# Peptides against a protein of PDB entry 5EFW: the designs that were tried, part 116

Target 1, 141 residues: chain A of PDB entry 5EFW
Amino acid sequence: TTLERIEKNFVITDPRLPDNPIIFASDSFLQLTEYSREEILGRNARFLQGPETDRATVRKIRDAIDNQTEVTVQLINYTKSGKKFWNLFHLQPMRDQKGDVQYFIGVQLDGTEHVRDAAEREGVMLIKKTAENIDEAAKEL

## One batch from the design tools (peptide; made by RFdiffusion4, then SolubleMPNN)

Design b1_p26_6_s2 (from b1_p26_6, 10 letters changed)
Fold by OpenDDE base, seed 4:
Structure b1_p26_6_s2 (fold): chain B 141 residues (1-141), chain A 26 residues (1-26)
Amino acid sequence: as target 1 above (141 residues)
Amino acid sequence: SSMEEERRRKREEDLEKFKEKREELE
């Protein structure tokens, strides 16, 4: 679909389903993670985590989902082949007209390197803006 | 058992909801 072809790394998850599974993934996300669409749809995104993934950072993500808030973190993730990468990740709820959470949008910065300082701030602004664009696009489906 | 049947029903409902939403976005 048109949404899948958006040249950004992102997923949409459904917190109203058990374990908040991925229900949509962009082509870029599949390329980043080395998974097929069939391998990840219906699964919680925790399969990207591994030995060096900071558990405290993971808890921040979980807390944001539980509290229905946005969060931006940077953590170690793993591709299907086991390659480690730094994931600058922004998560925010997609709300309906009543303000109730329908989905979560997760956006990952382009690139796999750890970013800091001005580069991180720029990346955060970019992925937040991307999330807003995806929110608008998804609501038109 | 009744409990097993209820769990099966819920799993089927969850799967259907997932499929519907996935197909809507794909």
Scores: peptide ipSAE 0.029, ipTM 0.566, DockQ to the pose 0.092; fails the geometry check
Fold by OpenDDE base, seed 1:
Structure b1_p26_6_s2 (fold): chain B 141 residues (1-141), chain A 26 residues (1-26)
Amino acid sequence: as target 1 above (141 residues)
Amino acid sequence: SSMEEERRRKREEDLEKFKEKREELE
């Protein structure tokens, strides 16, 4: 599969560049966040955070990046217009054949509501599967 | 260092591939 076939909310970031900027964003992600591609590329994804974003959750994301591990969290994010939404977010490293981290894949669940229980578990499975699809597609580039 | 330069080169090449892919999506 190719990246263009993945019609989900996702970004690819480059931790090897200063401040781990977004280097790829799906159309769905742009629609969700209300940003243009030009406004997003080259930026750290922290612009989605705002006053009600849980800082402890943000730290979990940062720790995962620093430790080159995956993480799944749910946090408040903000669109360009300032609209709050719950983001069920999965982040995982993309590694080369040597096992070195090249990129991070970030996937956001569709929707704006906080999810719990069975719905959350289903969402987590979906975004993790999506991340694997992105990983495979990106390696073909 | 030579190693740092090689890493930089690889990053730039990878970034270009993603840029090309983004352009295809636009």
Scores: peptide ipSAE 0.123, ipTM 0.614, DockQ to the pose 0.041
Fold by OpenDDE base, seed 2:
Structure b1_p26_6_s2 (fold): chain B 141 residues (1-141), chain A 26 residues (1-26)
Amino acid sequence: as target 1 above (141 residues)
Amino acid sequence: SSMEEERRRKREEDLEKFKEKREELE
C-alpha cells in the first residue's frame, strides 16, 4: 500500500488491542529490523529489545502509551539477526475527530548510530515531522 | 486526472488493509 511504502522507518500500533500490537510497518522499517511483515504484524514492538536496552527508557515509552502522550528517546534495539543499533525513536498518538486515541505512530531515525547534540536535534525534528506527515496521511484514508 | 485517480485508489486500498488488519488482530 501507499502508507506501507513511505520511505521512512515507522510503525503504527493499535493500543485498543491487547498489548498494543503493530498493525502497520513501513518497508524501510522491515529492512532496518530484518523482519518480514508477517513476522511483525500483530506483535508488540518489544521484540526489538535486548540485553543492552535500557529499561528506564523502555518505561518512558510505556508511560507515554499509558498516558496517551508523545515521547522521544534513544535506545538500543536489535535486528532479527541480533545486530545492535541505536534507535532515535519518536512516538505520538493518532487521535480521531473526538480526540480519542485510535493508534500510535512510531518513527525511527534513518541510520543505526547514536546521535548527539546538533545531529540529535535535527534528527528529532525530522522524525517528529515525519510522524505528523504519517498522521495526516493516515487520516486522509 | 489519472494521477488523482491512482492516488485515490491507493488511499482506498490502504484504508481497507488498515481495517482488515485491525479485524484480524481482534
Scores: peptide ipSAE 0.123, ipTM 0.674, DockQ to the pose 0.198
Fold by OpenDDE base, seed 5:
Order: C-alpha cells, then sequence, then structure tokens
Structure b1_p26_6_s2 (fold): chain B 141 residues (1-141), chain A 26 residues (1-26)
C-alpha cells in the first residue's frame, strides 16, 4: 500500500484488539528488523526485546499505551538474527474525530547507534515530525 | 487530472486493505 511505502521506520498498532498487535509495518521497518510482514502482523512488538532491553524503559512504553499518551525513549532492540541495535523510539496515539484513540503510531529513528545530546534532540524532532506525517496520511484512508 | 484519479484509487485500495487486515486480526 501507499502507507507501507513511506520511507521511514514505523508501525501502526491496534489497541482495540487483544495485546495491541501490529497491523501495519513500513518496508523500512521490515528491513531494519529483518522480519517479513507475514511474520509480524498480528503480533505485539515485544518480539524486538531481548536480554539487554531495559525493563524500566519498556514499562514507560506500556504506561503510555495504557494512559493513551505519547512517549519517546531509547532502548536496545534485536533483529531476527539476534543483532542488537539502539532504537530511538517515539509512540503516539492516533485519534478519531471524536478524540477517541483508535491506533498507535510507533516510529524508529534511522540508524542503530546510541545517540546523546544534540544528536538525540535532533533525532527526537525528526521522529515526532514523522509520526505527525503518518497520522495525517493514515487519516486520509 | 489523471494523477488525482490515481491518488484517489490508491487511497481507496489502501482503505480496503486496512479494513481487511483489521478484521483478520480481530
Amino acid sequence: as target 1 above (141 residues)
Amino acid sequence: SSMEEERRRKREEDLEKFKEKREELE
């Protein structure tokens, strides 16, 4: 689809379904994580987590979903082959015309290294802007 | 224009696929 071809790393999840599964993933996200679309659709994104993933950071993500708020974090994720990468991640709700949450948008920064200071701030601005663009594009469907 | 018609068609196709995937996951 046009949405899947957006050249950014992102997923859309459905919190109205059991365990908030991934319902859309961009081609770039699949390339980053080394999974096929068939392998991840219908699954919770926790399969990206591993031994060195900070559980406290994961809880921040879960809390944001439960509270229907946005969050920006950086955490260790793993590809299908087991390769570690640092994921600068932004998550925000997609709301309908009534203001009710229908989906979540998760955006991952391009790159795999841990970023700090000015580089982190710049990355955060980029992934937040990307999330807004995806929100607008998805609402047109 | 032809470009506008193509964009409209793609949006309609994406909407249908969106609904199908959502229903499949329910």
Scores: peptide ipSAE 0.025, ipTM 0.545, DockQ to the pose 0.189

Design b1_p26_6_s3 (from b1_p26_6, 11 letters changed)
Fold by OpenDDE base, seed 5:
Structure b1_p26_6_s3 (fold): chain B 141 residues (1-141), chain A 26 residues (1-26)
Amino acid sequence: as target 1 above (141 residues)
Amino acid sequence: SREEEERRRRREKEIEEFKEKREELE
């Protein structure tokens, strides 16, 4: 689909289903994480976490979902092969016309390195803008 | 235009496929 071919790393999850599973993943996200689409769909994104993933940062993500708010964090994730990478990602709710949350959009920055200072600020702006673009593209779902 | 109609049809198909996929995951 056109949405899958967007050249950005992103997923869409459904908080109305048990355990907020991934219901959509871009080709770029699959390439980043080394998973197939079949391996990703229907699963909670926690499979990307591992031993060095900061639990406090994970809690921030969980809190944002529970409170239906946006959050931007950077944490260690793992590919299918076990390769560590720094994941700077932004999560935000997608709301319907009534204002109810129907989905969450998660956007991951390109690259696998830890970013700081100006580079981090630039990355955050980019992934937030990307999330807005995806929201506009997918809100009819 | 023809191009606009084709884009519309593609979008509608993608939305339908997404909804079907969602239902499958339920």
Scores: peptide ipSAE 0.061, ipTM 0.620, DockQ to the pose 0.178
Fold by OpenDDE base, seed 4:
Structure b1_p26_6_s3 (fold): chain B 141 residues (1-141), chain A 26 residues (1-26)
Amino acid sequence: as target 1 above (141 residues)
Amino acid sequence: SREEEERRRRREKEIEEFKEKREELE
């Protein structure tokens, strides 16, 4: 689909389904994480977590989903092969015309390095902008 | 135009396929 071909790392999840599964994943996301689309769709994104993933950061993500709010964090994630990478991650709800949450958009920074200071600020701006672009592209869902 | 109509049809089909996939995940 055109949505999947957007050259950014992102997923769309459905909080109205059990365990908020991924319902869309970009090609870039699949490449980043080393999973196939078949392995990803229908699953909660927690498969990216591992031993060194900060549980407090994960809780922030969970809280944002539960409270239907946006959040931006940086955490250790793992590829299918077990490679660790730093994920600058932004999550925000996609709302319908009535204001009800339909989906969540999760965006991951293109790079896999831990970022700080100006680089982090730039990355945050980028992933937030990307999320807004995806929201506009997916508004017809 | 015909091209615009074809693009619209493709988008509508993609949306429909998405909705079907979502229903399968329920």
Scores: peptide ipSAE 0.047, ipTM 0.589, DockQ to the pose 0.186
Fold by OpenDDE base, seed 1:
Structure b1_p26_6_s3 (fold): chain B 141 residues (1-141), chain A 26 residues (1-26)
Amino acid sequence: as target 1 above (141 residues)
Amino acid sequence: SREEEERRRRREKEIEEFKEKREELE
């Protein structure tokens, strides 16, 4: 689809299904993580986690989903081949006209290094804006 | 215009494909 071809790293998940599985992934996300679309769809995004992933940060993500709120964090993720990368990650709910949560949008910064200070602020602004653009593009889904 | 109609048809198809994929995961 045209949505899949957006040159940003993102996924859409469905919290109305058991374990909030990924239902959509961009081509860039697949390239970053080294997975095929078939390997990703229908799975919870926790497959990106590994030994050095901060469990407290993961809990922040879980809490945001449970509370239907947005969150922005940095955490260590792993590619299919086992390569570590720092993921500046933003998650926010996609709501319908009634205000009910339909999906979550997850956006990952295109990079593998930990970012701080001005670079982090810039990255956060970018991924948040990207999430809003995706929300607008996918609102009719 | 014809171009606007084609764009609309493409968008409608993409939305339908996405919905079908979602239903397969239910």
Scores: peptide ipSAE 0.079, ipTM 0.610, DockQ to the pose 0.173
Fold by OpenDDE base, seed 3:
Structure b1_p26_6_s3 (fold): chain B 141 residues (1-141), chain A 26 residues (1-26)
Amino acid sequence: as target 1 above (141 residues)
Amino acid sequence: SREEEERRRRREKEIEEFKEKREELE
């Protein structure tokens, strides 16, 4: 699909299904995480977490989903091969015309280091803008 | 135009395929 070919790291999840599974993933996301599409569709994104992932940060993500709000955090994630990377992660709800949450959009900016200050602000701006673009592209789904 | 109609048809097909895939995951 055209949506899969967007050259950004993102997933779409369905909170109306059990355990909020990934229902869509970009090609870039698959390349980043080293998984095939078949391996991740229908699964909760928690498979990216590992030993050094901060559980308090994960709880912030969970709270945002439960409260149907957006959140931006940085956390350690792992590729299929076990490679660690810092993930500047932004999540926001996609709402229908009635205002009800239909999906969640998750955007990932990967890096070898935790970003701070100006670099963090720039990254946040980028992934938020990306999320809005995905929302616009996917609103008809 | 013909081009606009073809673009519309492609978009509609992609949406339908996505919905079918979603239903398979339920």
Scores: peptide ipSAE 0.025, ipTM 0.542, DockQ to the pose 0.169

Design b1_p26_6_s4 (from b1_p26_6, 11 letters changed)
Fold by OpenDDE base, seed 4:
Structure b1_p26_6_s4 (fold): chain B 141 residues (1-141), chain A 26 residues (1-26)
Amino acid sequence: as target 1 above (141 residues)
Amino acid sequence: MEEEEERLKKRKEELEEFKKKREELE
């Protein structure tokens, strides 16, 4: 679909379904994570977590989902092959016309290093802008 | 008109696929 072809790493999840599964993933996300679309659709995004993933950061993501709020964090994630990467991750709810949460948009900026200072600020601006673009694109569908 | 109709058709198809995918995950 046009949505899947957006050249950014993102997923859309459905919190109205059990365990908030991924319902859409961009081609770039599949390439980044080394998973097929079939392997990830219908699954919770926690498969990206591994031994060095900070549990406190994961809890922040969970809390944001439960509270239907946005969050921006940076955490270690793993590809299918077990390769570690730093994920600057932004999550935000996609709301309907009534203001009810329908979906979550998750945007991932991958890197070999933990980004800080100006680089982090730039990355945060980028992933937030990307999330807004996805939100607009999804609403047009 | 034809290009707009094709865009609208594609958009509707994508919306239906989206809904279908959601239903399949329920």
Scores: peptide ipSAE 0.019, ipTM 0.497, DockQ to the pose 0.183
Fold by OpenDDE base, seed 5:
Structure b1_p26_6_s4 (fold): chain B 141 residues (1-141), chain A 26 residues (1-26)
Amino acid sequence: as target 1 above (141 residues)
Amino acid sequence: MEEEEERLKKRKEELEEFKKKREELE
């Protein structure tokens, strides 16, 4: 689909289904994580977490989902082969015309190190803008 | 007009695929 071909790392999840599974993933996300589409559709994104993933940061993501709010964090994630990467992650709700949450958009910016200061600010601006573009594109479907 | 009609057709097909995939995950 046009949505899957957006040249950014993202997923769409469905909080109305059991355990908020991934329902869409971009080609770039599959390449980043080393999973096939079949391996990840219908699963909760927690399979990216591992031993060095900060549990307090994971709780911030869970709280944002539960409260139907946006969040931006950095956390360690793992590819299928076990490679670690720093994920500058942004999550936000996608709302319908009535304002009810239908989906969540998750955008990932990968890196070899934790980013700070100007690099972090630039990354945050990029992933937030990407999330807005995905929201607009998905609403046109 | 043909380009716009093709764009609308593709969007409709993508919407139906979206709905189908969602139902399969329930």
Scores: peptide ipSAE 0.021, ipTM 0.519, DockQ to the pose 0.178
Fold by OpenDDE base, seed 3:
Structure b1_p26_6_s4 (fold): chain B 141 residues (1-141), chain A 26 residues (1-26)
Amino acid sequence: as target 1 above (141 residues)
Amino acid sequence: MEEEEERLKKRKEELEEFKKKREELE
């Protein structure tokens, strides 16, 4: 699909389905995580977590989903092969015309190191802008 | 006009595939 070909790391999840599964993943996300589309669709994104993933950060993500709010965090994630990366992650709800949450958009900026200060601010601006672009592109879904 | 119609057709096809995929996840 046109949406899959957007050259950014992102997923769309469906909170109206059990366990908020991934219903859409970009080609870039598949390349980053080393999974096929078939391996990812229908799964909760928690499969990216591992031993060094900070549990307090994961709780912030869960709280944002439960409260239907946006959140931006950095956490350790793992590829299929077990390679660690720092994920600057932004999550936001996609709302319908009535204001009801239909989906979540998750955007990932990968790095070998935790980013701080100006680099973090720049990354946050980028992933937020990406999420808004995806929201506009996916409004008809 | 013809290019816009083809773009709209492709977009509708993508949406139908997405809906079908969503139903398979339920």
Scores: peptide ipSAE 0.020, ipTM 0.478, DockQ to the pose 0.180
Fold by OpenDDE base, seed 2:
Structure b1_p26_6_s4 (fold): chain B 141 residues (1-141), chain A 26 residues (1-26)
Amino acid sequence: as target 1 above (141 residues)
Amino acid sequence: MEEEEERLKKRKEELEEFKKKREELE
């Protein structure tokens, strides 16, 4: 699909389904995480978490979902093979014409290091812009 | 005109695939 071929790491989740499962993932996300599409569709994205993932940061993500708000955080995630990466993660709701939340868009910028200062600002700008582009593309579908 | 029709067709197909995936997860 055109959405799957967007050359950014992202997922779309459905908060109306039990445990907010992934319903869509980009090819880049699959490559990053080393999972097949079959392995991740229908699952909550928590499979990316591991021993060094900060639980307080995970709670911020959960709170944003529950409150239907956007959030931007950095957290340790793991590939299928167990490789650690820093995930600069942005989550935002996708709303219908009535303003009701239909989906969440999650965008990931991977890195070997926790980014700070200018690099973090640039990364945040990039992933937020990407999320907006995905929102627009999905609304056109 | 043909390029726009093809683009619209692709968008419709992607929407149907997206809806189908959602329904399969319900």
Scores: peptide ipSAE 0.022, ipTM 0.515, DockQ to the pose 0.181

Design b1_p26_7_s1 (from b1_p26_7, 13 letters changed)
Fold by OpenDDE base, seed 2:
Structure b1_p26_7_s1 (fold): chain B 141 residues (1-141), chain A 26 residues (1-26)
Amino acid sequence: as target 1 above (141 residues)
Amino acid sequence: SELKKLFEEYYKLALENRREEERKAE
């Protein structure tokens, strides 16, 4: 369909389920992470973390989920084969008509290095825009 | 819609996978 075929790395998670599991993933995300859809659906996205993933950054993500807010961070993630990549990650809640959080949208911009300055600002703008597009596309759900 | 149907399919799969993992952990 249109949503999963968007050429962007993203997932949708359900915070109403225990441990906020992934319930939707784009094809691009699967390609990036080297997992099949079956392998990741129903799991918390923490499987992407590894030895060099900064725990303080992870805590920022957790806090955002708990507080039902958006957050943008960069962290080291790992593919299924163990390949490291820098993930410019944006997370934001998807709310219903009443304003209640239904899901979270997670957008990933992968890179071989930590991005700074103009490159970071550009990336942040891109992933935030992507998240809004996904939110709009998912309204029919 | 097609998207809604796909979403529901993936959601069901997610729940099934989760249940399976929980059973394995027991």
Scores: peptide ipSAE 0.522, ipTM 0.877, DockQ to the pose 0.879
Fold by OpenDDE base, seed 1:
Structure b1_p26_7_s1 (fold): chain B 141 residues (1-141), chain A 26 residues (1-26)
Amino acid sequence: as target 1 above (141 residues)
Amino acid sequence: SELKKLFEEYYKLALENRREEERKAE
């Protein structure tokens, strides 16, 4: 199957381009967010944010990108129609054979409620494993 | 590979869309 058909919510972004835009999105991500691929590609993922999105959490994501590190957070995101959902989000750099950051992989686990404790730990393991699988698949690129 | 071709296609689309957004912002 193609990378886009992986039944997980994820995007790939390019930090080497201005404003770190999305350059790849899975079908599941499009379904979750209610956007078309044409509406997503080329944009910064901040369009998912809204009034109740915690700005401090967003800053943690920005810091991770700037420092070229991974981060895992939960934040409120919004679909195109304005529906709120909790996003358990994991971001990690994709590096080339020289160790330089080439892209970022963002994986989203959606839910109607904020997750804690065992549920959160399980979700984190899932999205991190997903990110690793995507990284391996993308090595062919 | 087919995956590489698809990725390149989407990457090009991303660049095109970004250019359109930049024009609208002017």
Scores: peptide ipSAE 0.526, ipTM 0.878, DockQ to the pose 0.770; fails the geometry check
Fold by OpenDDE base, seed 5:
Structure b1_p26_7_s1 (fold): chain B 141 residues (1-141), chain A 26 residues (1-26)
Amino acid sequence: as target 1 above (141 residues)
Amino acid sequence: SELKKLFEEYYKLALENRREEERKAE
């Protein structure tokens, strides 16, 4: 199975380019967000944000990128048609053999509502494991 | 590898799209 066909919602971004654009997206991510691959490649992922997206949560994501750390948050995102969904989002850096950050991996778990307690813990474990699997699969890149 | 070729293809497309968007924004 090719990387893009992994049945998980994820993107890879390049922080070495201006505005940290998306450079890879899974088929599942395209289906979730209702965008084509050509519509999103080269763009910053902020197009998923909208009126009800919490600005403080977005700042946490930005801080993690700037500090080259991982972060896990829940935020409201929007599809191309304007449908809202709760996104349990995990972001982590992809490092090369020298330890330098090459890319970021973003994994999205979509839901109709904000998740708490056991459901949240399970979701976090899932998206973190997914991110690690993607990191391993993309080491040759 | 095939994966690397695909990645490079998408990366190239990303760069092209970004340049086009930048031109439109000017």
Scores: peptide ipSAE 0.521, ipTM 0.876, DockQ to the pose 0.820
Fold by OpenDDE base, seed 4:
Structure b1_p26_7_s1 (fold): chain B 141 residues (1-141), chain A 26 residues (1-26)
Amino acid sequence: as target 1 above (141 residues)
Amino acid sequence: SELKKLFEEYYKLALENRREEERKAE
């Protein structure tokens, strides 16, 4: 499918369900995080967090979900094996034709280092563009 | 569409997995 062809790290979550679980995950995301689809679907994405994940940044994500807004942050995430990576993360709501939020799109750009300045700006543009592509591909949902 | 069918499949799986995790947590 078109959505499957998007070779980017992303998930779709359903805020209308308890704890905003992941309801769709790209193959790239599975590869990045080292989880199977069965291990991820139905879970809140917080399983990626660990000891060095900044709680204030996590709160920004939570606030965005609660307020039905978009947010872009960098945070430490962990793979299934415990490997740390910097996640340049963008989240935005998917709205229906009436304007109501149905889902959230979460896009991840992974890196071994925290990025700043031009590299960060470039990454942000990339993940935002990716989110828009996913939104377009998922309009039929 | 094929995408919608896939989405529905994964969505259903997500719901099932969520329920299973909830049962395990109890």
Scores: peptide ipSAE 0.518, ipTM 0.879, DockQ to the pose 0.918

Design b1_p26_7_s2 (from b1_p26_7, 18 letters changed)
Fold by OpenDDE base, seed 1:
Structure b1_p26_7_s2 (fold): chain B 141 residues (1-141), chain A 26 residues (1-26)
Amino acid sequence: as target 1 above (141 residues)
Amino acid sequence: SELEELFEEYRRLALENRAAEAAAAA
């Protein structure tokens, strides 16, 4: 679909299913992570985590999901081949007309280094705007 | 709506894939 072709790294997950699995992934996300769509769909996004991924940061993500809130963090992720990258990650709920959470949108900005200061602020604005654009694009379908 | 139909399809595909992976891992 056109949604898959959006040139941003993102996934959509379904918290109403066990373990909040990925139900949608953009082509860019597949390229970033080096996984096929078949390897992605139906799985929890934790497969991107590895030895150097900060568990406290992961807990922040889990808490946001449980509380149905948005969160923005940076964490170490790993590609299928084992390459490490810093992931500036933004997660926010997608709500229906009644205001109930139906899905989560996760947006990833990859980098070789932890972004700081102005670069971090710019990245945060970018991924938040991306998430909003995805939400709007999806609801226009 | 079209959105609901689209995401229902994605959801179905995701569940099917998960089931296949679980079966392969068993």
Scores: peptide ipSAE 0.322, ipTM 0.797, DockQ to the pose 0.515
Fold by OpenDDE base, seed 5:
Structure b1_p26_7_s2 (fold): chain B 141 residues (1-141), chain A 26 residues (1-26)
Amino acid sequence: as target 1 above (141 residues)
Amino acid sequence: SELEELFEEYRRLALENRAAEAAAAA
């Protein structure tokens, strides 16, 4: 679909399904993580976590989902082949006209290195804007 | 809406994939 071809790393998850699985993934996300779409759809995104993934950071993500809020964190993730990468990750709810949460949008910064200071602030701004653009694009369908 | 129809399709595919994975693991 057109949405899948957006040149940003992102997924859409459905918290109304058991374990909040991924229901949509961009082509860029598949390339980043080295998984096929078939391997991704229906799974919780935790398969990207590994030995060096900070559990406190993961808890922040879980809390945001449970509380239906947005969150921005940076954590270690792993590709299918086991390569580590730093993921500057932004998650926010997609709400309907009534304000109820229907989905979550998760955006991953392009790149594999940990970012700090001005670079981190710039990355945060970018992925937040990306999430908003995805939300708007989806609602226009 | 078109969005809802699209995501309904993806939800169906997601559930099918999950079921297939569970069956393969059994």
Scores: peptide ipSAE 0.389, ipTM 0.822, DockQ to the pose 0.497
Fold by OpenDDE base, seed 3:
Structure b1_p26_7_s2 (fold): chain B 141 residues (1-141), chain A 26 residues (1-26)
Amino acid sequence: as target 1 above (141 residues)
Amino acid sequence: SELEELFEEYRRLALENRAAEAAAAA
């Protein structure tokens, strides 16, 4: 679909299903993580985590989901082949007209290094704007 | 809505994929 072809790394998850699984993934996300769509759909995104992923950062993500809020963090993720990358990750709820959460949008900005200072601020603005664009695009369907 | 129908299809596909994976692993 056109939504899948958006040239950004993102997923849509469904918190109303058991374990908040991924129900949609962009082509770019599949390329980044080295997984096929069939390997991704229906799974919780925790498969990207590994030995060096900071558990405290993961807890921040969990808290945001539980509280139905947005969060932006940097964490170590792993591709299917085991390659590590720094993931500047933004998560936000997709709400219906009543304001109830229906889905979550997760946007990933990959990098070989932990981004700092101006680069971090720029990345944060980018992935937040991307998430908003995806939310709008999805609701226009 | 079209959005709801689209995501319903993806949810169905997701569940089918997981079921197939579980069956293959059994």
Scores: peptide ipSAE 0.339, ipTM 0.799, DockQ to the pose 0.467
Fold by OpenDDE base, seed 4:
Structure b1_p26_7_s2 (fold): chain B 141 residues (1-141), chain A 26 residues (1-26)
Amino acid sequence: as target 1 above (141 residues)
Amino acid sequence: SELEELFEEYRRLALENRAAEAAAAA
């Protein structure tokens, strides 16, 4: 679909399904992570985590999901081939017209470097805007 | 809506893949 072809790294998850699995992934996300769509759909995004992924940061993500809030973090993720990359990650709920959470949008920055200061602020703004754009694009379908 | 149809399809695919993984892990 057109949504899959958005040139941003993102997934959509469904917290109403067991273990909040990925139900949608952009082509860019697949390229970034080196997985096929078939390998990703239906899985919890934790498969991107590895030995150097900070558990405290992961807990922040979990807390955001449980509390149905947005969160922005940087964490080490791993591609299918085992390559480490820094993931500037933004997660936010997708709500229906009643305000109930139906999905989560997860956006990953295009770059794989750990960013700080101005670069981090810029990246955060970008991925937040991207998430909003995805939310709007999805709801316009 | 198109969104509803789209996500219904992907939810189906997600559930199918989850079931396959569960079966493989058993």
Scores: peptide ipSAE 0.355, ipTM 0.807, DockQ to the pose 0.554

